Peptides against a protein of PDB entry 5TUV. Designs and how they scored, part 154

Target 1, 107 residues: chain A of PDB entry 5TUV
Amino acid sequence: KEVIDRLRYLKAEIEDLELKERELDQQKLWLQQSIKNVMDDSINNRFSYVTHEDICNCFNGDTLLAIQAPSGTQLEVPIPEMGQNGQKKYQINLKSHSGPIHVLLIN
Target 2, 107 residues: chain B of PDB entry 5TUV
Amino acid sequence: AQECQNLEVERQRRLERIKQKQSQLQELILQQIAFKNLVQRNRHAEQQASRPPPPNSVIHLPFIIVNTSKKTVIDCSISNDKFEYLFNFDNTFEIHDDIEVLKRMGM

## One batch from the design tools (peptide; made by RFdiffusion4, then SolubleMPNN)

Design b2_p24_2_s1 (from b2_p24_2, 15 letters changed)
Fold by OpenDDE base, seed 3:
Structure b2_p24_2_s1 (fold): chain B 107 residues (1-107), chain C 107 residues (1-107), chain A 24 residues (1-24)
Amino acid sequence: as target 1 above (107 residues)
Amino acid sequence: as target 2 above (107 residues)
Amino acid sequence: QNYKRTLDLTAEPQPSFHSSSLTL
């Protein structure tokens, strides 16, 4: 009797958790769509930028590259492997499908 | 019973997923707030200056930041249409998205 | 650790790459 009651309780709790999980999934979808709508707004898009100073204040003492690319641009960062000369190769591959990529050196 | 233990494991798995989804939802909310704050800042700045910033002085979203040592040698291969980029570094680097930059800016 | 990555971009292998080289 006790085991059967425990099983029934656990099944009911799991069902409740499943409902909560689906609710969170729905909220995520709505919020993602809301963000997209805000970013795609013509006025917001006009003002969706940062300055060189903004970037320099976030990162100190190093070489900074700013890469502006369209949404949906593919980014590949392979695991560093030993090159032919025994040196590790560090690479970034970018491929856009909707527009040109722009690279800025931040001093 | 073994069945009871299996359901308890499933229950715990669902609880952890819910926790993760709640965290992801909070992150999206912060992203939306940060973007709105950025837009507001830039609108205010342009209104006070009575002019937009120079075209090459700003980085438009979406973008990424690559951070590496000043000693790092960077080679870049670019397609004719600028849709494809291959970067080679002789040392380690960090990649940061625009969302992280906005966070660091305190947006 | 050889790099830090925090991007939400789709990472897909590129089958071919044709480009001009530029040293930065």
Scores: peptide ipSAE 0.055, ipTM 0.863, DockQ to the pose 0.058
Fold by OpenDDE base, seed 2:
Formats: sequence, C-alpha cells, structure tokens
Structure b2_p24_2_s1 (fold): chain B 107 residues (1-107), chain C 107 residues (1-107), chain A 24 residues (1-24)
Amino acid sequence: as target 1 above (107 residues)
Amino acid sequence: as target 2 above (107 residues)
Amino acid sequence: QNYKRTLDLTAEPQPSFHSSSLTL
C-alpha cells in the first residue's frame, strides 16, 4: 500500500513538473520575442551602441577587436589543430548573410 | 520498489531542469533591462551633447569582443562584400559577447 | 573562398583560447 501510494504521489508530482517546465519554455519564447521587438524598434536600434571607453573599461592591457555584424552572423571558432608548420591554428570564421561586418581595433 | 526509485530519479531530473530554466529566464530579463539602460544612457548623452556620436567612435549591437595579447599577430582576410571574415592568430584569444560587455559595464 | 584583403594586426600579451560555434 505504501509503495502504491508513493507511486501515485510521484506520478502526480511529475505531471505538475511537466506543466511547470512547459510554462517556463513558453515564457522563455515570449521573452525572447519581447527582446527582439525591443531591439528592432527604430528608436532603440539608433541608441544600441557602446563606446570605445566602455570597452576599455571592461578589459585591461590587451589588444581588443570589436567585431560588429548583423544579427544572425555565424561565428565559428574551430578547435586549434596543428598546422602544416607544426604551429597551432587559432582561427575565427565569420559569415554574415544580411550585411557587412565591421571590425574596429580598440587598443 | 524499482519503479518508485526510477520515478524519484525522474522527479529530481525535472526539478533540476526547471531550476536551470528559471535561471536562464532570469538572465534574459537582466539582458533586457541592461539593454534598456544602455539605450537610456545613450539617449541622455546625445540629448546633452545635442548631437550623435561620431560614427567610428561607437560599436553598434550586436557585436563581439576579441581579446588577445598585444604580441599576438592577427591576420584578417575579408571578402569583397565584407560578408565573410577569416581571422588567423598566432596565439590564443578570448571572445566575449555584447551581453557580457553590458554586464561588465554595470548596465 | 577568395579573400581580397588581408589586414595584419600585431598585439602583445597571452590570451586564453575558446572553441565555440555561435550566432551573433
């Protein structure tokens, strides 16, 4: 009897958790769409930038490249492999489909 | 007995997934707030200056930051239309997204 | 693919490596 009652309880709890998980998934989708709508707004888009100073304040002492690209630009960073000369290849591949990529050297 | 144990494991798995999804949702909320704060900051700054910033002085979202040593040699190959970029580094680098930058800025 | 421009940039201290596939 105790085992059967525990099984019923667990099954009911799992069902409630499934509903909660689906609710969270839906909330995530709505929030993602909300963020997109806010960013795509013409006024917000006009002011959606950071300055060189902002970047310099976030990072110290190294070479900083800012790569600005349209949303949906593909970024590929392959695992470093040994090159033909026995040197590790450190590489970034960028592919945009909707506009040009801009690269700024910050420092 | 075994069925009860299996359901308890499944319950725990679902609870952990729910916790992760709640955390992800919170992060998205914070991202939206950070973006709104950025826009507000920039609107206020431009109103005070009575002019937009120079085009080359700002980095528009979305962007990434590549951080590497000042000694790192970076070779960049670009397509004619600037839709494709290939970066080669002779050493390691770090990549940071715009979301992380906004967090570091305290937005 | 043929790239028409190469930019050479030189910078100093050692960075950490990240491997990822991301969308901006």
Scores: peptide ipSAE 0.041, ipTM 0.861, DockQ to the pose 0.060; fails the geometry check
Fold by OpenDDE base, seed 4:
Structure b2_p24_2_s1 (fold): chain B 107 residues (1-107), chain C 107 residues (1-107), chain A 24 residues (1-24)
Amino acid sequence: as target 1 above (107 residues)
Amino acid sequence: as target 2 above (107 residues)
Amino acid sequence: QNYKRTLDLTAEPQPSFHSSSLTL
């Protein structure tokens, strides 16, 4: 009896958890769309920037490259492999499909 | 007995997934708030200055920041249309997305 | 033709490596 009752309870709880998980998935989808809509708004887009000062305040004393690219630009950072000269290859590959990529040096 | 244990494992797995999804949802909410705060800051700053910032003084979203040593040599190969970039570094680097930058800015 | 530019960048990071595939 106790085992059967426990099984029924667990099955019911799992069903409730499935519903909760689906609810969270839907909320995530709606929030992602909301963020996209807010960022794509013409007024927000006009003011969607950071300054050189902002970047310098976030990163002290470092060589900084700011790479601005259109949304949907592919960023690849391959696992470092040994190069022909026995040096590890550290690479960044960028491929845009909708516009040019801009690179700024921040000192 | 075994069926009960299997359901308990499944229950725990679902609870953990729900917790992870809740955390991810909270991060998305914070991203949206940070973006709105950025826009508000920039609007206020431009109103006070009575002019937009110079075009090359700001980095528009979306962007990434590449951080590397002062001694790092960077070779950049650019396509004619500037849609494709290949960066080669002789040393390690860090990449930070715009979301992380906004967090560091306290947005 | 591809344009190649060598950039000598001088700044003090604690650079770490991570492997990623992202969409901006």
Scores: peptide ipSAE 0.041, ipTM 0.864, DockQ to the pose 0.060; fails the geometry check
Fold by OpenDDE base, seed 5:
Structure b2_p24_2_s1 (fold): chain B 107 residues (1-107), chain C 107 residues (1-107), chain A 24 residues (1-24)
Amino acid sequence: as target 1 above (107 residues)
Amino acid sequence: as target 2 above (107 residues)
Amino acid sequence: QNYKRTLDLTAEPQPSFHSSSLTL
């Protein structure tokens, strides 16, 4: 009796958790769409930028490249492999489908 | 007994996923708030200056920041339409997304 | 024409982060 009752309880709880998980998934999708809508708003888009000073305040002492690209731009950072010269290749590959990529040297 | 144990493990797994999803939702909310704060800051700043910033003085979202040593040699290959960029570094680098930058800015 | 630019940057080594494919 006790084991059967526990099994029934656990199965019911798992079902409730499945429903909760699906609810959270839907909320995530809604929130992601909300963020997109806010960012795509013409006024918000006009003011959606940071300054060189902002970046310099966040990072000290190094070379900083800012790479601006359209949303959906593919960013690939291959695992460093030994190059033909025996040096590790550190690479960034960017591919946009909706607009040009802009690169700025900050410092 | 074994079936109960299996269901208890599954229950715990689902609880952990739910917790993770709740945390992800909170992060998205914070991202949206940070973006709105950025927009408000920039709108106010431009109103006070009575002009927009120079085009090359700001970095529009979305962007990434690449941080590397000042001694790092960076080779960049750009496609004709600027839709594809290939960066080669002779040393290691860090990549930071715009979300992290906004966090570091205190947005 | 493909534009190739070599940037000689002088700074101290920073930690390397290798990420899998990211989407901007």
Scores: peptide ipSAE 0.038, ipTM 0.864, DockQ to the pose 0.063; fails the geometry check

Design b2_p24_2_s2 (from b2_p24_2, 15 letters changed)
Fold by OpenDDE base, seed 3:
Structure b2_p24_2_s2 (fold): chain B 107 residues (1-107), chain C 107 residues (1-107), chain A 24 residues (1-24)
Amino acid sequence: as target 1 above (107 residues)
Amino acid sequence: as target 2 above (107 residues)
Amino acid sequence: QNYKLTLDVTAPPVPSFKSTDLSL
């Protein structure tokens, strides 16, 4: 009796949690669409930028590259492997599908 | 009973997923706010200056920031025909997305 | 056209690994 009651309780709770999880998934989807709409707005898009000063204020003393690319550009950073000279290879691979990539040396 | 234990494990798993999804949703909200603040800042700045910034003085979203030592040698190969970019570094580097930059800017 | 840029960069960075699309 007690075990049966516990099972029933747990199943009911899990069902409630499933509903909550689906609600959160839906909210995430709606918010993602909202963000997209805001960013795609012509006025917002015109002002969607940062300055060199902004970047320099965020980072100290190192070489900084800013890489601007269209949304959907593929970014790949492979796990470093040993090269022919015994040095690890550190790489970034980019593939754009919808426009040019622009690179700026900030620092 | 074993069945009760299995359901309790599942319950806990769902609770953790819900917690993670709530955190992710909060981050998306903050991203949207940060973007709106960025746009507002830039609009105000351009109004004060009565002109847009020079094209090469700003980095348009979306972008990434690559941070590496000033001693790091960077080789960049670009194939325009394929819109592919290969960066080779002789040392480690860090990548920061535009979302993180906006956070660091206090947006 | 193929372009090659060589930059001397100095700082000990932490390696980051990911495979994704550039987006906000």
Scores: peptide ipSAE 0.035, ipTM 0.860, DockQ to the pose 0.052; fails the geometry check
Fold by OpenDDE base, seed 1:
Structure b2_p24_2_s2 (fold): chain B 107 residues (1-107), chain C 107 residues (1-107), chain A 24 residues (1-24)
Amino acid sequence: as target 1 above (107 residues)
Amino acid sequence: as target 2 above (107 residues)
Amino acid sequence: QNYKLTLDVTAPPVPSFKSTDLSL
């Protein structure tokens, strides 16, 4: 009797959790679309930038490259492998499909 | 019973996924707020200056920041149309996305 | 044509590896 009651309780709770999870999934989708809409707005897009000063304030004493590329640009950072010269290769591969990539060296 | 144990494991798994999804939603909300704050800041700054910033003085979203040692040699191969970039580093590097930068900026 | 640019840069290196699309 106790086991049967426990089973029924757990099944009911899992059903409620399934509903909650689906709700969260929908909320995520909605929020992602909202963000996209806000960023795609012409006025917002015009002002969607950071300055060299902004970057320098976030990072100290480093060589900084700022790489701007269109949304959807493919970024690949392969696991370092040994090259022909026996040294590890550290690489970044970028491939844009919709526009040019721009690189800035930050002080 | 074994069935109770199985359902309890499932229950716990779902609870953990729900927690993760809730955290992800909160992060997305913060990202949207940060973006709006950035836009507002820039708009106000340009109004005060009565001019937009020079094109090469700002980094437009989306972007990434690459951080590496001052001793790191960076070789960059660029396609003619600037749609493809290959960066080679002789040492390790860090990549930071624009979301992290906005957080560090306090947006 | 493709061209190559060599840059000298300064900062402590930390490895980061990923495969993704560039977006917010």
Scores: peptide ipSAE 0.029, ipTM 0.860, DockQ to the pose 0.053; fails the geometry check
Fold by OpenDDE base, seed 4:
Parts: structure tokens; C-alpha cells; sequence
Structure b2_p24_2_s2 (fold): chain B 107 residues (1-107), chain C 107 residues (1-107), chain A 24 residues (1-24)
């Protein structure tokens, strides 16, 4: 009897959790769309930038490159592996499909 | 019973997924707030200066920051249209996205 | 033809990341 009651309870709870999970999935989609809309707004887009000072305040002491690219640009950072010359490969690959990539040296 | 145990495992799995999804939603909300704060800051700053910042003095979103040692040699190969970039480093580097930068800025 | 630029860069090292789209 106890096992049967527990089974019924668990099945009911799992059903409720499934509904909750679907709700959260939908909320995520709506929020992602909201963020996109906010960023695509002409006024927001005009002011969607950081300064050199902002970056310098966030990072200390080393060479900083800022790479600006359109949304959807493919960013690939391969796992460092040994190259043909016996040296580890440290690499960044960028491929844009909607506009040019811009690189700035901050310091 | 085995069935009861299986359902309890499934219940726990779903609870964990829900928790993760809730955390992801909270992160997205914070990102949106940070972006809005950035926009407000920049609008106010430009109003006070009575002019926009110089075009090469700002980094437009989306962007990434690459941080590497002063001694690191970077080879950059760029396509003619600037749609494709290949960076080779002779040492390790750090990548930070614009979201992390906004967090560090206190947005 | 491709353009090649060599830069001397200064910053601390970080491990590789999975491929992703550049976006906020």
C-alpha cells in the first residue's frame, strides 16, 4: 500500500515538473526574443558600446585585443594540441557571414 | 520497488534541470539589465559631452576581449573582405565576452 | 589575397573554448 501510494505521488509530481519545465523553456524563448528586440532597437544600438577606459578598468597589465563582429559570427577556439613543429597550437578562428570583423588594440 | 526507485531518480533529474533552467533565466535577466544600464550610462555621458565619442574610441557590442601576455606573439590572417580572421598565438590567452565585461564594469 | 599582421601582445593565458556564436 505504501509503495503504491508513493508511486502515485511520484507520477503526479513528475507530471507537474514536466509542466514547469516546459513553462521555463517558453519563458527562456520569450526572454531571448526580448533581449534581441532591445538590442536591435535603434536607440539602444546607437549606445551599445564600451570605451577603451572601460576595458582597461576591467583588465590590468597585459595586451588586450577587442574583437567586434556581427551577431552570429562563428567563434572557434580549438583545444590546444601539439602542432607539427612540436608546439601547442593556440588559435582563434572567426568567421562572419553578415559583416566585417573589427579588431582594436586596447593597450 | 524498482519502479519507485526509477521514478525517484527521474524526479530528481527533473528537479535539477528545472533548477538549472531557473538559473539560466536569471542570468539572461541580469544580462538584459546590464545592457540597459550601459545604454543609459552612454546616453547620459554623450549628453554631458554634447557630442558622441570618436568612432575609434569605442567598441560596439557584440565583442570579445582577448587577453594575453606582453610577450605573446600574435599572428593574424585576415580575408580580403575582413569576414574571416585567423589568430595564432605562441602562448596561452584568455577570452572574455561582452557579458563578462559588463559584469566587471558593474552594469 | 589574405592580409597577415604580426602583433606583440601582452596578457595572461586561458584554455580553449567550445565553438559558439558571437552574441550578447
Amino acid sequence: as target 1 above (107 residues)
Amino acid sequence: as target 2 above (107 residues)
Amino acid sequence: QNYKLTLDVTAPPVPSFKSTDLSL
Scores: peptide ipSAE 0.032, ipTM 0.860, DockQ to the pose 0.048; fails the geometry check
Fold by OpenDDE base, seed 5:
Structure b2_p24_2_s2 (fold): chain B 107 residues (1-107), chain C 107 residues (1-107), chain A 24 residues (1-24)
Amino acid sequence: as target 1 above (107 residues)
Amino acid sequence: as target 2 above (107 residues)
Amino acid sequence: QNYKLTLDVTAPPVPSFKSTDLSL
């Protein structure tokens, strides 16, 4: 009797959780579209930048590369493997499909 | 009994996914706010200066920041159309996305 | 036409590894 009641309760709760999860999924899609719309706005796009000073204020004492690329550009950082000389290879691979990539040395 | 246990496990799994999705939604909201604040800042700054910043002095979104030691040797191979980049580092590096940068900027 | 750029840096780096798309 108690087991049957517990099963019914759990099944009902899971159904409620499924509904909640679907709601959150829809909200995510809506927010993503909203962000895209805001970024694609001509005025917002014109002013969607940071300065060298902004970057320098965020980081200390290192070499900083800024890499600007179109949305959807693929970024790959493979697990370091041993090179021919016995040293680990640290790599970044970038592949854009919609436009050129720009690189700036900040410091 | 076993069915009850299975449902309890499923319930817990769904609860965790819901928490994760809620957190992701909050981050998206913060990203949108940060972006709007960035745009507003830049608009105001350009109005005061009565001119846009020099083109090579700013980094347009989307971008990433690569941070590495000043002693790190970086080799970059670029395709003719600048759609593909291969970076080789002789040491470790950090990658930061534009979202993190905006957070560090206090946007 | 391929280009090669070599940069020298002085400070020690920290590793980060990931695969993703560039986006806000």
Scores: peptide ipSAE 0.032, ipTM 0.862, DockQ to the pose 0.051; fails the geometry check

Design b2_p24_2_s3 (from b2_p24_2, 17 letters changed)
Fold by OpenDDE base, seed 3:
Parts: structure tokens; sequence; C-alpha cells
Structure b2_p24_2_s3 (fold): chain B 107 residues (1-107), chain C 107 residues (1-107), chain A 24 residues (1-24)
């Protein structure tokens, strides 16, 4: 009886957790839609930028590339392979489907 | 007993997922707040200057930041329409989201 | 396992990616 009661309790708790998880999923969807709406607003879109100074203040002492691309742009980094000279090659592949990609060197 | 243990494992799994989803939701909220603050900052700055910033002086969202050593040699191949980019690095690099930049900016 | 990401303003923030995170 004790085991049976424990099983019933656990099943009921799991059911409650399922409901909680669904609630969070729904909240996420609503928030995502809200973000889309805010970013797609013409005024917000006009002012949705950072400056070179902003970037430089966030990162010090390195070469910085700022890559501006449309939403949905895909980025891929393959597993580094050894080159002909025994040097590892590191790569980034970018593919946009909706517009051009713009790259800025930040110094 | 074994069935009870299995359900307890499932319970814990769901609790962890819920915790992760709660964290992600909080981050999305912060994203939206940071974006609104960015827009407000830029809007105010342009009003003060009575003009928009030069076109090539700003990075529009969405963007990513690639960070690498100043010694890193970077080669880039681009398609004619600028929809595809291939970067080659002779050393390691880091990739940062625009949202992380906003966080570092204190937005 | 290649690293993949898509620019999506509605996605939760991702931790910084280090190229050294990829192993054969």
Amino acid sequence: as target 1 above (107 residues)
Amino acid sequence: as target 2 above (107 residues)
Amino acid sequence: QNYHMTLDPTAPPRPPFHSTDLTL
C-alpha cells in the first residue's frame, strides 16, 4: 500500500509539473512574439544599433569583427582540421537567405 | 520500488527542465528591456546631436562579434551578392551575440 | 559535430562560443 500510494503521489506531481511546463512554454511564445513586434516597429528598428565605441568598450586588446546580417542568417563553424603545414584551420561559414551580410572591422 | 524510482527520476528531470525554462524566460525579458533601453539611448543621442550618426559608424541589429588575437590572420571569401561569407583564421576565435554586447554595455 | 547558430532575436541568449569547444 505504501508503494502504491507513493506511485500515485508521484504521478500526480508529474502531472502538475507538466502543466507548469506548458505554462512556461506558452509564456515564452507570447514573449517571443512581443520581442518580434517591438523590434519590427519602424521607430525601434531605426534606432536598433550600437557604435564602434560601444563594441570597443566591451572588448579590449583584440581584433574585432562585427558581422551584421538579416535575421535567419546561418552560421557554421566546422571542426578544425589540420592544414597542409600542420596548422589547424579555423573557419566560419555564413549564409543569408534574405539579404546581404555586412562586415566591419572594429579598431 | 523500481517503478517508484523511475518516476522520481522523471520528476527530477522535469524539475530541471522547468528551472531551465524559467531562466530562459527571464533572459528573454532582460533582452527586451535591454533593447528598449538601447533604442531610448540612441533616440536621445540623435536628438541631442540633431542628426543621425554616419551610416558606416554604427552596427545595426542583429549582429555578432568575432573576437580573435591581433596576431590572427583572417582571410575572407564572399559571394557576389554578399549572401555567403567564408572566413579563415590561423588561430582560435570567439563568437559573441549582440545580446551579450548589450549586457556588457549595461543596457 | 559542427557548431551551428542562427541569428534570431527571439532566441534566448547563447553563451560565447569558443572555437576550441569543437573536438574531433
Scores: peptide ipSAE 0.538, ipTM 0.907, DockQ to the pose 0.868
Fold by OpenDDE base, seed 4:
Structure b2_p24_2_s3 (fold): chain B 107 residues (1-107), chain C 107 residues (1-107), chain A 24 residues (1-24)
Amino acid sequence: as target 1 above (107 residues)
Amino acid sequence: as target 2 above (107 residues)
Amino acid sequence: QNYHMTLDPTAPPRPPFHSTDLTL
């Protein structure tokens, strides 16, 4: 029966796909650890920055805030709500758990 | 058969997840390459200048960029330890990853 | 339904966030 043969084929393929997915998950974990190691290297860390010029070249005509914060810092943007004065509230909340946040105003 | 159809749906879902994971893995690889290129650029630049850049002229990773209109009024409240920030905007804004900046820089 | 992000160098890049993406 064609259906029976198709079922067997699909089950076998799904099993192969499960293996592939687990392989990719493992590769991602290893790569993430590699990234951490590279960024935590003392030499790389010393030079892990962008300049004011870099930022200005990426964006034109706007006011820019460059916000540097430790890894793990949480950012939240509440749903814009009407303020007490009838103006919509546009907010960014930042919370760091491991160090201070630094802000540079550009333009 | 219904079972065959169910397995085909599952197969397709797994294929899509695999595709997404492959794409994410590739992006992480490119991210790591961009970081290494950034480090190399900065090392070379500091060698040419024979000095590090001024401390407030650079932004260290990780960071985010907030861009908004030059007309936007921005208010900022900061905790005493600088672990918490509240930004208030009177208009809309955009948030960009540091990795996006690296991409725009051509890293 | 607020927008949340965590600074994580091991996360793949996120698309730019527009504050207008959030609605009541």
Scores: peptide ipSAE 0.540, ipTM 0.907, DockQ to the pose 0.852
Fold by OpenDDE base, seed 2:
Structure b2_p24_2_s3 (fold): chain B 107 residues (1-107), chain C 107 residues (1-107), chain A 24 residues (1-24)
Amino acid sequence: as target 1 above (107 residues)
Amino acid sequence: as target 2 above (107 residues)
Amino acid sequence: QNYHMTLDPTAPPRPPFHSTDLTL
């Protein structure tokens, strides 16, 4: 009886947790849509930028590349492999589908 | 019973997923707030300056930051339409999200 | 496996990626 009661309790709790998870998933979708709407607003979009100073204040001592690309741009980093000359190849591949990519050298 | 143990494991798994989803939701909320704060800052700054910033002085969202040593040699191959980029580094690098930058900026 | 990401303003923040995180 104790085992049966525990099973009933666990099944009921799992059902409640399933509902909670679905609720969170829905909330995330609504929030994501809200973010899209806010960012796609013409006024907000006009002012959606950071400055060189902003970036420099966040990072120091190294070379910084700021890569501006449209939403949906895909980035891939292959596993570093030995090159023809024995040098490891560290690579970034970028592919945009909706607009040009812009690169700024910071520092 | 084994069934009871299986359900307890499942319950714990769901609890952890819910916790993760709650955390992600909170981060998205903060992300939206940070974006709104950024927009407000830039609007105020441009109002004071009575002009927009120079085009090459700002990085528009979305963007990523690539951080590498000042000694790193960087080669870049660009497609004609600027939709595809291939970066080659002779050393290691880091990639940072624009949202992380906003966090570091205190937005 | 290769590292992949998509620029998505509606995605939760990603931790910084280090190229050294990829191993054969």
Scores: peptide ipSAE 0.539, ipTM 0.906, DockQ to the pose 0.863
Fold by OpenDDE base, seed 1:
Structure b2_p24_2_s3 (fold): chain B 107 residues (1-107), chain C 107 residues (1-107), chain A 24 residues (1-24)
Amino acid sequence: as target 1 above (107 residues)
Amino acid sequence: as target 2 above (107 residues)
Amino acid sequence: QNYHMTLDPTAPPRPPFHSTDLTL
């Protein structure tokens, strides 16, 4: 009886948790849509930028590249392999499907 | 007894997923707030300057930041349409999200 | 495996990526 009662309790709680998880999933979808709407607004889009100073204030001392690209742009970093000259290959591959990519050297 | 243990494991798994989803929702809310603050800042700044910033002095969202040593040699190959980029580094690098930049900016 | 990411303003924040995170 004790085990049976525990099983019933756990099953009921799991059902409640399933409902809660679905609620959170729905909230995420609505929030993501809200973010898209806000960012796609013409006024917001016009002012959706950071400056060189902003970036420099966030990072210290190193070489900084700012890469602006359309949403959906894919970035890939392959596993570093030894090159022909015995140097490890450190690479970034970028591919956009909806517009050009822009690169700025910050410092 | 074994079934009870299985359900307890499942219960815990669901609780952890719910916790993660709640955290992700909070982050998305903060991202939206940060974006709105960025837009407000830029609008005010342009009003004070009575002009927009020069086109090549700002980085529009979305973007990423690549950080590497000052000693790192960077080579870049670009497609004619600027839809594909290949970066080669002779040393290690870091990649940072635009959202992280907004956080570091205090937005 | 190779590191992959997609620029998505509606995605949760990602931790910084270090190229040293990938090993053979």
Scores: peptide ipSAE 0.541, ipTM 0.908, DockQ to the pose 0.839

